# Designs tried in a protein design run: peptides against a protein of PDB entry 5K2M. Part 27

Target 1, 273 residues: chain A of PDB entry 5K2M
Amino acid sequence: MRIGITYTVLRREEMAIKERAGEFGEVVMLHEDDLLFPGNYDLDVVIIRNVSHFKALYTARLFESEGIPTVNSSRLIFEAGDKLFATLRLAGKVPVPEWKAALSEGGALRVPDSLGYPLVSKPVFGSWGRLLAKVNDRDSLEAVLEHRKWMKNPLYGIHYFQEFVEKPGRDIRSYVIGGEFVGAIYRYSNHWITNTARGGKAEPCSDPEVEELSVKAWEAFGEGALAIDIFESEKGLLVNEVNPNMEFKNAARVTGADMAGKLVEYAVEVAKT

## One batch from the design tools (peptide; made by RFdiffusion4, then SolubleMPNN)

Design b1_p10_5_s3
Fold by OpenDDE base, seed 1:
Structure b1_p10_5_s3 (fold): chain B 273 residues (1-273), chain A 10 residues (1-10)
Amino acid sequence: as target 1 above (273 residues)
Amino acid sequence: MVEELKNREE
């Protein structure tokens, strides 16, 4: 078996995936600079680890066009990596934060009539809490909308909002691969954005309710490897978002779970189907 | 470039 691994930066995750993949067959590391299409790739499966959502999406689709399956698939990356599209999948299966989408400034200005203040403005794409805004009032909403008009990417004109969820100084990150719950962590932060990329501490999370909810959230998509972000709210557990290009170094370290091994095992199964 | 730098600081 020949396993490709596409990447932008060789992180701890990519090193662990490479090491585990070597136990199953020949490993071919493919930096973004090595990727030209159409091409003659002799691979049975490709694990997609490009940092950029769009680079990951297009890389997956390009390999699929050559008849090579990917983990994750371009379909999953597309639907899970867009916050609005992910919400559309999740909302039918699991509790999610209250949300609104608007396609114009005039529509966006009416969102507080439903969600109230404070609310959270999110781009539909992006990671690590980039361009997340806690909008406390009308003046702040107008400012966010004005700035969005001058951003070059037209996707910033898609206005996605959530209710502001009061959290107990932490959130939960869980991992589901091929429908199997692998592990979960608490991420602690003094900031309302609890992402570990912003200096959060990680602790193990052993909660059967988190495990059950995480599997149900994965079932909304029905394939691949997902990290799942869950909020502890006054209304109970809420699935905030999913990530089809997950970081797991902190979770693997804290839980001891073999997330890289589970990802490779799933990729090998995909290659055999 | 900005995305790559954030991943290095983690």
Scores: peptide ipSAE 0.015, ipTM 0.517, DockQ to the pose 0.292
Fold by OpenDDE base, seed 2:
Structure b1_p10_5_s3 (fold): chain B 273 residues (1-273), chain A 10 residues (1-10)
Amino acid sequence: as target 1 above (273 residues)
Amino acid sequence: MVEELKNREE
């Protein structure tokens, strides 16, 4: 078996994936600079680890065009990597924060009529809390919308909002690969944006409700490897978002779960189908 | 570092 691994930066995750993939066959590391299409790649499966959502999406689709399956698939990356599209999948299966989407400034200005204040403005793409705004009032909403108007990417004109969820100083990141719950962590932050990349503490999360909810969230997509962000709210657990390009260094360290191994095992299964 | 990398590529 020949396993490709596409990457932007060789992180601990990619190193671990490489190492584990080596147990199953020949590993071909493919930096973004190595990716030219059509390329007639001799690979049985490709694990997509490009940092950029769009690069990951297009890379997956390009390999698929050559008959090479990817983990994750371009379909999954597309559906899960867009916050709005992900919400559309999730909302039919699991509890999600109350949300509204607007396609114009005029529409967006009516969002508080439904969600109230404070609300959260999110771009449909991006990670690490980039361009997340807690919107406390009309003035702040107008400011966010004005700024979005001047952003070059047309996707910033897609206005996605959530209710502001009061969290207990943490959120949950769970991991589901091939339908199997692999593990979960609490991510602690004093900021309303809980992200371990910003220096938050991670602790193991062992909660059967989290496990069940995580699997259900994964089932909304029905394939691949997902990190799932879950809020602990006064309303119960809410699935906030999913990530088809998951980082798991902290989760693997804290939980001891073999995230890389599970990912590779799933990729090998995909290669055999 | 990872956050910065993501910020550069998006």
Scores: peptide ipSAE 0.014, ipTM 0.515, DockQ to the pose 0.163
Fold by OpenDDE base, seed 4:
Structure b1_p10_5_s3 (fold): chain B 273 residues (1-273), chain A 10 residues (1-10)
Amino acid sequence: as target 1 above (273 residues)
Amino acid sequence: MVEELKNREE
């Protein structure tokens, strides 16, 4: 078996994946600079670890065009990596924060009529809480919309909003790979954005409700490896978002779960299908 | 322990 691993930066996760993949066959590390299509890739499966959502998406699709399956698939990356598309999958399967989408400034200005204030403005793409805004009033909403008008990427013109969820100074990140719950952690932060603050604490989360909800959230997509961000709210657990290009080094360390191994095992399974 | 961050976009 030949296992490709695409990457932008060789992180702890990629090192762990490489190491575990070596137990199953030949490992081919593929930096983004190594990727040219169409190409003659002799690989049974490719694990996608490109940092950029778009690079990951296109890389996956390009390998698939060569008849090589990927983990995650381009379909999963596309649907899970876009916050709005992910919400569309999750909604109706699991509890999610109340949300609205608008396709114009005029539409976006009506969002508070449904969600009220405060609300959260999110770009549909992006990581590390970039361009997340807690919108407390009309003036702030107008400012966010005005700024979006001048952004270069047209995707910033897709207006995605959530209700502001009061959290108990933490959120939950769980991991589901191939439909199996692998583990979960609490992420502590004094900021309303938990996933971007350096210096937050992680602790193991052992909650059967989290496990059940995480699996259900994964089932909304039905394939691949997902990190799942869950809020503890007054309404109970809410699935905020999913990540098809997950970091897991801290979660693996805190929980002791073999996340890299589980990912590789799943990739091997995909290769054999 | 330090919490996990998501992957960045380019």
Scores: peptide ipSAE 0.015, ipTM 0.474, DockQ to the pose 0.103; fails the geometry check
Fold by OpenDDE base, seed 3:
Structure b1_p10_5_s3 (fold): chain B 273 residues (1-273), chain A 10 residues (1-10)
Amino acid sequence: as target 1 above (273 residues)
Amino acid sequence: MVEELKNREE
């Protein structure tokens, strides 16, 4: 068994994945600078750990074009890594926050007619709460839309909105790999954007409802390794988004779950299929 | 570069 691991930065996650992969076979670490295509890679499977969503997507597709399976697959990265496409998958299987998509400024200005205020403006791509805006009124909506006109990437012209969900000062991040629930944490924040990168406390989450919902959310995609972001709302649990490029160092530390081992085990299973 | 630095802080 020859296991490739593509990466941008050698983080705690990549070190843990490398260590566990060594128990199953030969490990080939592939920095982004080492990747040229077409190539002749002698690998049975590749674990994709590139930081950039788009670099991860294209790396996965390029290996697949050479007959090498990837974890995650390019299909999963594409569908899960786009917030709108992920919502389309999730909405058919699990409760999600109310959402609207518009393809023009004129369409976007009508979104409050259905969602009301406050609403949340999200780019369809990006991480760590970048360019998330809580929109409280018409003036704020117009300002966000005006700024979007001057952004260089045409994907900023895809207007994705959600209802603003009141959260109890925390959200939930769960992990499902190959259809198996691995673990979950609470992420505490005093800000409406709950992100562990902003100094939030993490605690273990042991809730059977979270476990069941997380597995159902994974089943909307039907493959791979996903981190799942869940809100505790007045309407019950809502699946907000999924991440096909999961960070798990804090979750692994807090829960004691062997997330790196589970990811490698799944990659080995994919290599044998 | 900015994405790499933010991933280290999480």
Scores: peptide ipSAE 0.015, ipTM 0.508, DockQ to the pose 0.422; fails the geometry check

Design b1_p10_5_s4
Fold by OpenDDE base, seed 1:
Structure b1_p10_5_s4 (fold): chain B 273 residues (1-273), chain A 10 residues (1-10)
Amino acid sequence: as target 1 above (273 residues)
Amino acid sequence: SVEELKNREE
């Protein structure tokens, strides 16, 4: 068994994955600078750990074109890594926050007629709450839309909005790998954006409802390793988004779950199919 | 930082 691991930066997660992969076979670390295609890679499976969503997506697709399976697959990265496409999958299976998509400024200006204020403006791509805006009124909406016109990437012209969910000063991040629930944490923050990358604290979450909902959210995609972000709302648990390129350092530390081992075990199973 | 790198790569 030869296991590739693509990466941009060696984080604690990549080090843990490398260590556990070594128990199953030969490990080939592949920095982004090492990746040229088409190429002759002697690998049975590749674990994708590129930091960039788009680099991860294209890396996965390029290995698949050479007949090498990836974890996650390019299909999963594509559908789960886009907030709008992920919402389309999730909305048919689990409760999600109310949302609207608009393809023009004129359409976007009508979103409050349905969602009301406050609402959240999100780019369809990005991580760690980047370019999230809490829109409290018409003036703020106009400002966000004006700024989007001058952004270079045309994907910023895809207007994705969500209802503002009042949370109890925390959110939940769960992990499902190969259809199995691995663990969950609470992420605490005094800011409406609850993310550990922005200074939030993590605590273990042991809730059977979270476990059940997390598995159902994973089943909306039906493959791979996903981190799942869940809100505690007045309407109950809501699945906000999923991440096909998960960070799990804090979750592994707090829960004691072997997330790196579970990821490697799943990759080995994929290699054998 | 990883955050700064991610901001440039997207």
Scores: peptide ipSAE 0.021, ipTM 0.668, DockQ to the pose 0.154; fails the geometry check
Fold by OpenDDE base, seed 4:
Structure b1_p10_5_s4 (fold): chain B 273 residues (1-273), chain A 10 residues (1-10)
Amino acid sequence: as target 1 above (273 residues)
Amino acid sequence: SVEELKNREE
């Protein structure tokens, strides 16, 4: 068994994955600078750990074009890593925050007619709460839309909005790998953005409802390793988003779950299919 | 930092 691991930066996660992969076979670490295509890669599977969503997506597709399966697959990265596309998958299977998508400024200005205020403006790509805006009124909406017009990337012209969900000073991040629930954490923050990358603290979450919902959310995609962000709302649990390029160092530390091991085990299974 | 890199690359 030859396991590739693509990476941008060796984080705690990549080190843990490397270590566990070594128990199953030969490990080939592949920095982004090592990746040229077409290439002659002798690998049974590649674990994708590129930091950039787009680099991860293209890397996965390029390996797949060489007949090498990836974890996650390019399909999963594509569908789960885009907030709007992920919502489209999730909405048919699990409760999600109310959302609207608009393809023009004129369309976006009508979103409050449906969602009301406050609402949340999200780029369809990006992580760690980047460019999230709590839009409290018309003036704020107009400002966000005006700024988007000047952003270089045309994807900023895709307007994705959610209802603002009142949370109890925390959210939940769960992890599902190969359809198995691995663990979950609470992320605490005094800010409406509760992401641990923004200074949130993590604690274990042991809730059967979270486990069940997390598995259902994973089933909306049907493959791979996902981190799942869940809100505790007055309406009950809502699946906010999923991440196909998950960080798990905090969750592993807090829960004691062998997330790296589970990821490697899944990759080995994928290699054998 | 990883955060800075991710901000640049995404």
Scores: peptide ipSAE 0.022, ipTM 0.679, DockQ to the pose 0.161
Fold by OpenDDE base, seed 5:
Structure b1_p10_5_s4 (fold): chain B 273 residues (1-273), chain A 10 residues (1-10)
Amino acid sequence: as target 1 above (273 residues)
Amino acid sequence: SVEELKNREE
């Protein structure tokens, strides 16, 4: 078996994936600079580890066009990597924060009539809590909308809002690969954005309800490897978002779970179908 | 940093 691994930066995750993949077959590391299509690649499967959501999406689709399956698939990357599209999948299967989408400033200004204040403005793409805004009042909403007008990417004109969820100073990130729950962590932060990239502490999360909910969230998409962000709310557990291009170094360290191995095992399964 | 790259590319 020949396993490709595409990457932008050789991180701890990519190194771990490479090492584990070597146990199953020949590993072909493919930096973004190595990717030229059509390329007639001799690979049975490709693990997509490009940092950019869009580069990951297009890379996956390009390999698929040559008959080479990818982990994750371009379909999954597309649907899970967009917060609104992910919400559309999730909302039918699991509890999610209340949300509204608007396609104009005029529509967006009416969102508080339904969600109230405070609410959270999110771009439909991006990671690390970029451009998240807690909107406490009308003035803040107007400011966010005004700023969006000057942003160059047309996707910033898609207005996605959630209710503000009061969290207990933490959130949960779980990992589901091929429908199997692999592990979960608590991410602690004094900020309402609990991303560990912003200096949060990670601790193991062992909760059967989290495990069950995580698997159900994965089933909304039905394939691949997903990191799942879950909120602990007064209403119970809420699935906030999913990530088809997951970082797991902190989770692997804290939980001891073989996330790289599970990812490779799943890729090998995909190669055989 | 990977963070900076993500901030520039997305």
Scores: peptide ipSAE 0.023, ipTM 0.610, DockQ to the pose 0.161
Fold by OpenDDE base, seed 3:
Structure b1_p10_5_s4 (fold): chain B 273 residues (1-273), chain A 10 residues (1-10)
Amino acid sequence: as target 1 above (273 residues)
Amino acid sequence: SVEELKNREE
């Protein structure tokens, strides 16, 4: 078996994936600079580890066009990597924060009529809480909408909002690979944006309700490897978002789970299908 | 850095 691994930067995750993949077959590391299409790649499966959402998406689709399956698939990357499209999948299977989407400024100005204040403005793409805004009032909403007009990417004209969820100073990140729950962590932060990349502490999460909800959230997509972000709210557990290009260094360290091994095992299964 | 790459690419 020949396993490709596409990457932008060789992180701890990519090193772990490479090491585990070597136990199953020949490993071919493919930096973004090595990727030209159409090509004649002799690979049974490709693990997608490009940092960029869009580069990951296009890389996956390009390999698929040559008959090579990818983990994750371009379909999964597309649907899970867009916050609005992910919400559409999740809302049919699991509890999610209340949300609204508007396609114009005029529509966006009516969102508080249903969600109230405070609300959260999110771009449909991006990571690490970039361009998230807690909108407390009408003046703040108008300011966010005005700034969006000057952003170059047309996707900033898609207005996605959620209710503001009061959290107990933490959120949950779980991992589901091939439909199997692998592990979960608490991410602590004093800021309303909880992210370990911003200096938050991580602790193991052992909660059967989190495991059950995480598997159900994965089933909304039905394939691949996903990190799942869950809120602890007054209404119970809410699935906020999913990530089809997961970082797991902190989670693997804290839980001891072999996330890299599970990802490789799943990729080998995909290659055999 | 990974952060710089994400800021540029996403």
Scores: peptide ipSAE 0.023, ipTM 0.690, DockQ to the pose 0.165

Design b1_p10_6_s1 (from b1_p10_6, 7 letters changed)
Fold by OpenDDE base, seed 1:
Structure b1_p10_6_s1 (fold): chain B 273 residues (1-273), chain A 10 residues (1-10)
Amino acid sequence: as target 1 above (273 residues)
Amino acid sequence: DVEELKKLGE
């Protein structure tokens, strides 16, 4: 068994994956600078750990074109890594925050007629709460839309909105790999953006309802390894988003779950299929 | 480290 691991930066997650992969076979670390295609890669499977969503997507597709399976697959990265496309999958299976998509400024200006204020404006791509805006009123909406016009990437012209969910000073991040629930954490923050990458604290979450909902959210995609972000709301649990390129150092530390081992085990199973 | 990762772009 030859296991490739693509990466941008060697983080704690990549180190743990490398270590666990070494127990199953030969490990080939592949920095982004090492990746040229078409190539002659002798690998049974590749674990995708590129930081960039788009680099991860294209890397996965390029390996697949050479007959090498990836974890996650390019299909999963594509559908789960786009907030709008992920919402389209999730909305048919699990409770999600109310949302609207608009393809023009004129359309976006009508979103409050349906969802009211406050709203959350999100780019369809990006992590760590980048370009998230709490939109409290019309003036704020106009400002966000004006700024989007001057952004170079045309994907910023895809307007994705959610209702603002009042949270109890925390959110939940769960992990499902190959359809198995691996663990969950609470992420605490005094800010409405609860992401631990912005200074949130993590604690274990042991809730059977979270476990059941997390598995159902994973089933909306039907493959791979996903981190799932869940809100506690007055309406109950809501699946906010999923991440096909998960960070898990805090979750592994807090829960004691072998996230890296479970990911490698799944990759080995994929290699044998 | 996280801020540096954010600058690398997605």
Scores: peptide ipSAE 0.015, ipTM 0.561, DockQ to the pose 0.157
Fold by OpenDDE base, seed 5:
Structure b1_p10_6_s1 (fold): chain B 273 residues (1-273), chain A 10 residues (1-10)
Amino acid sequence: as target 1 above (273 residues)
Amino acid sequence: DVEELKKLGE
């Protein structure tokens, strides 16, 4: 078996994936600079680890066009990596924060009529809490909308909002690969954005309710490897978002779960289908 | 974003 691994930066995750993939066959590391299409890639499967959502999406689709399956698939990356599209999948299966989408400033200004304040403005793409805004009032909403007008990417004109969820100083990140729950962590932060990339501490999360909800959230998409962000709210557990290009070094360290191994095993399974 | 990744990490 020949396993490709596409990457932007060789992180601990990519090193672990490479090492585990080597147990199943030949590993071909493919930096973004190595990717030209159409190409003659002799690979049975490609594990997509590009940092950029869009680069990951297009890389996956390009390999699929050559008849090479990817983990994750371009479909999954597309649907899970867009916060609005992910919400559309999730909302039919699991509890999610209340949300609104608007396609104009005039529409966006009416969002508080439904969600109230405070609310959270999110770009439909991006990671590490980038361009998340807690919008406490009308003035803040107008400011966010004004700034969006001057952003170059037209996707910033897609206005996605959630209710602000009060959290107990932490979030949950769980991992589901191929429909199997692999592990979960608490991410602690004094900031309303609890992402570990912003200096949050990780601790193991062992909660059967989290496990069940995580699997159900994964089933909304029905394939691949997902990190699932869950809020502990006054209304119970809410699935906030999913990530089809997960970081897991802290989760693996804290839980002892073999995230890289599970990902490779799933990729090998995909290669055989 | 690779620069953001280098700065922040997870």
Scores: peptide ipSAE 0.014, ipTM 0.537, DockQ to the pose 0.456; fails the geometry check
Fold by OpenDDE base, seed 2:
Structure b1_p10_6_s1 (fold): chain B 273 residues (1-273), chain A 10 residues (1-10)
Amino acid sequence: as target 1 above (273 residues)
Amino acid sequence: DVEELKKLGE
């Protein structure tokens, strides 16, 4: 078996994936600079580890066009990596924060009529809580919308909002690979954005409800490897988002779960189908 | 480096 691994930066995750993949076959590391299409890639499967959502998406689709399956698939990356598209999948299967989408400033200005204040403005793409805004009032909403108007990427004109969820100073990140729950962590922060990339601490999460909800959230997509972000709210557990390009170094460290191994095992299974 | 990753993730 020949396993490709695409990457932007060799992180701890990519190193772990490489190491585990070597147990199953020949590993071909493919930096973004190595990727030219159409190509003549002799690979049975490609693990997509590009940092950029869009680069990951296009890389996956390009390999698929060569008849090479990817983990994650371009379909999954597309649907899961967009917050709005992910919400559309999730909302039919699991509890999610109340949300609204608007396609114009005029539409966005009516969102508080449904969600109230405070609300959260999110770009449909992005990571590490980038461009998340807690919008407490009309003035703040107008400011966010004004700024979005001048952003060059047209995707910033897609206005995605959620209710502001009061969290107990933490959120949950779980990992589901191939439909199997692999592990979960609490991410602690004194800020309303609890992402560990912003200085949060991670602790193990052992909660059967989290496990069940995580699997159901994965089933909304039905394939691949997902990190699932869950809020502990007054309404119960809410699935906030999913991540098809998961970071797991902290989760692996804290839980002891073999995230890299599980990912590789799944990729090997995909290669055999 | 989170900052580097943030830049690359744009």
Scores: peptide ipSAE 0.015, ipTM 0.567, DockQ to the pose 0.164
Fold by OpenDDE base, seed 3:
Structure b1_p10_6_s1 (fold): chain B 273 residues (1-273), chain A 10 residues (1-10)
Amino acid sequence: as target 1 above (273 residues)
Amino acid sequence: DVEELKKLGE
């Protein structure tokens, strides 16, 4: 068994994945600078750990074009890594926050007629709550839309909105790998954006309802390794988003779950299929 | 570096 691991930065997660992969076979670490295509890669599977969503997507697709399976697949990265496409998958299987998509400024200005205020503006791509805006009124909506006109990436012209969900000062991040629930954490923050990357505290979450919902959310995609972000709302549990490039160092530390081992085991199974 | 990762995570 020859296991490739693509990476941008050698984080705690990549070190743990490398260590666990070494128990199953030969490990080939591939920094982004080492990747040229087409190439003659002698690998049975590649674990994708590129930080950039787009670099991860293209890296996965390039290996697949050479007959090498990836974890995650390019299909999963594409569908799960876009907030709107992920919502389309999730909405058919699990409760999600109310959402609207608009393809023009004129369409976006009508979103409050359905969602009301406050609402949340999200880019369809990006991580760590980047460019999330709580929009409290018409003036704020107009300002966000005006700024979007000057952003160079055309994807900023895709207007994705959610209802503002009141949370109990925390959210939940769960992990499902190959259809198995691996663990979950609470992420505490005094800010409406709850993200541990922004200095939030993490604690273990042992809730059977979270486990069941997390597995159902994974089944909306039907493959791979996903981190799942869940809100505790007045309406019950809502699946907000999923992440196909999961960070797990805080979750592994807090829960004691072997996230890296589970990811490698799944990659080995994919290699044998 | 969290800031470097934030730039790359687009």
Scores: peptide ipSAE 0.019, ipTM 0.563, DockQ to the pose 0.175; fails the geometry check

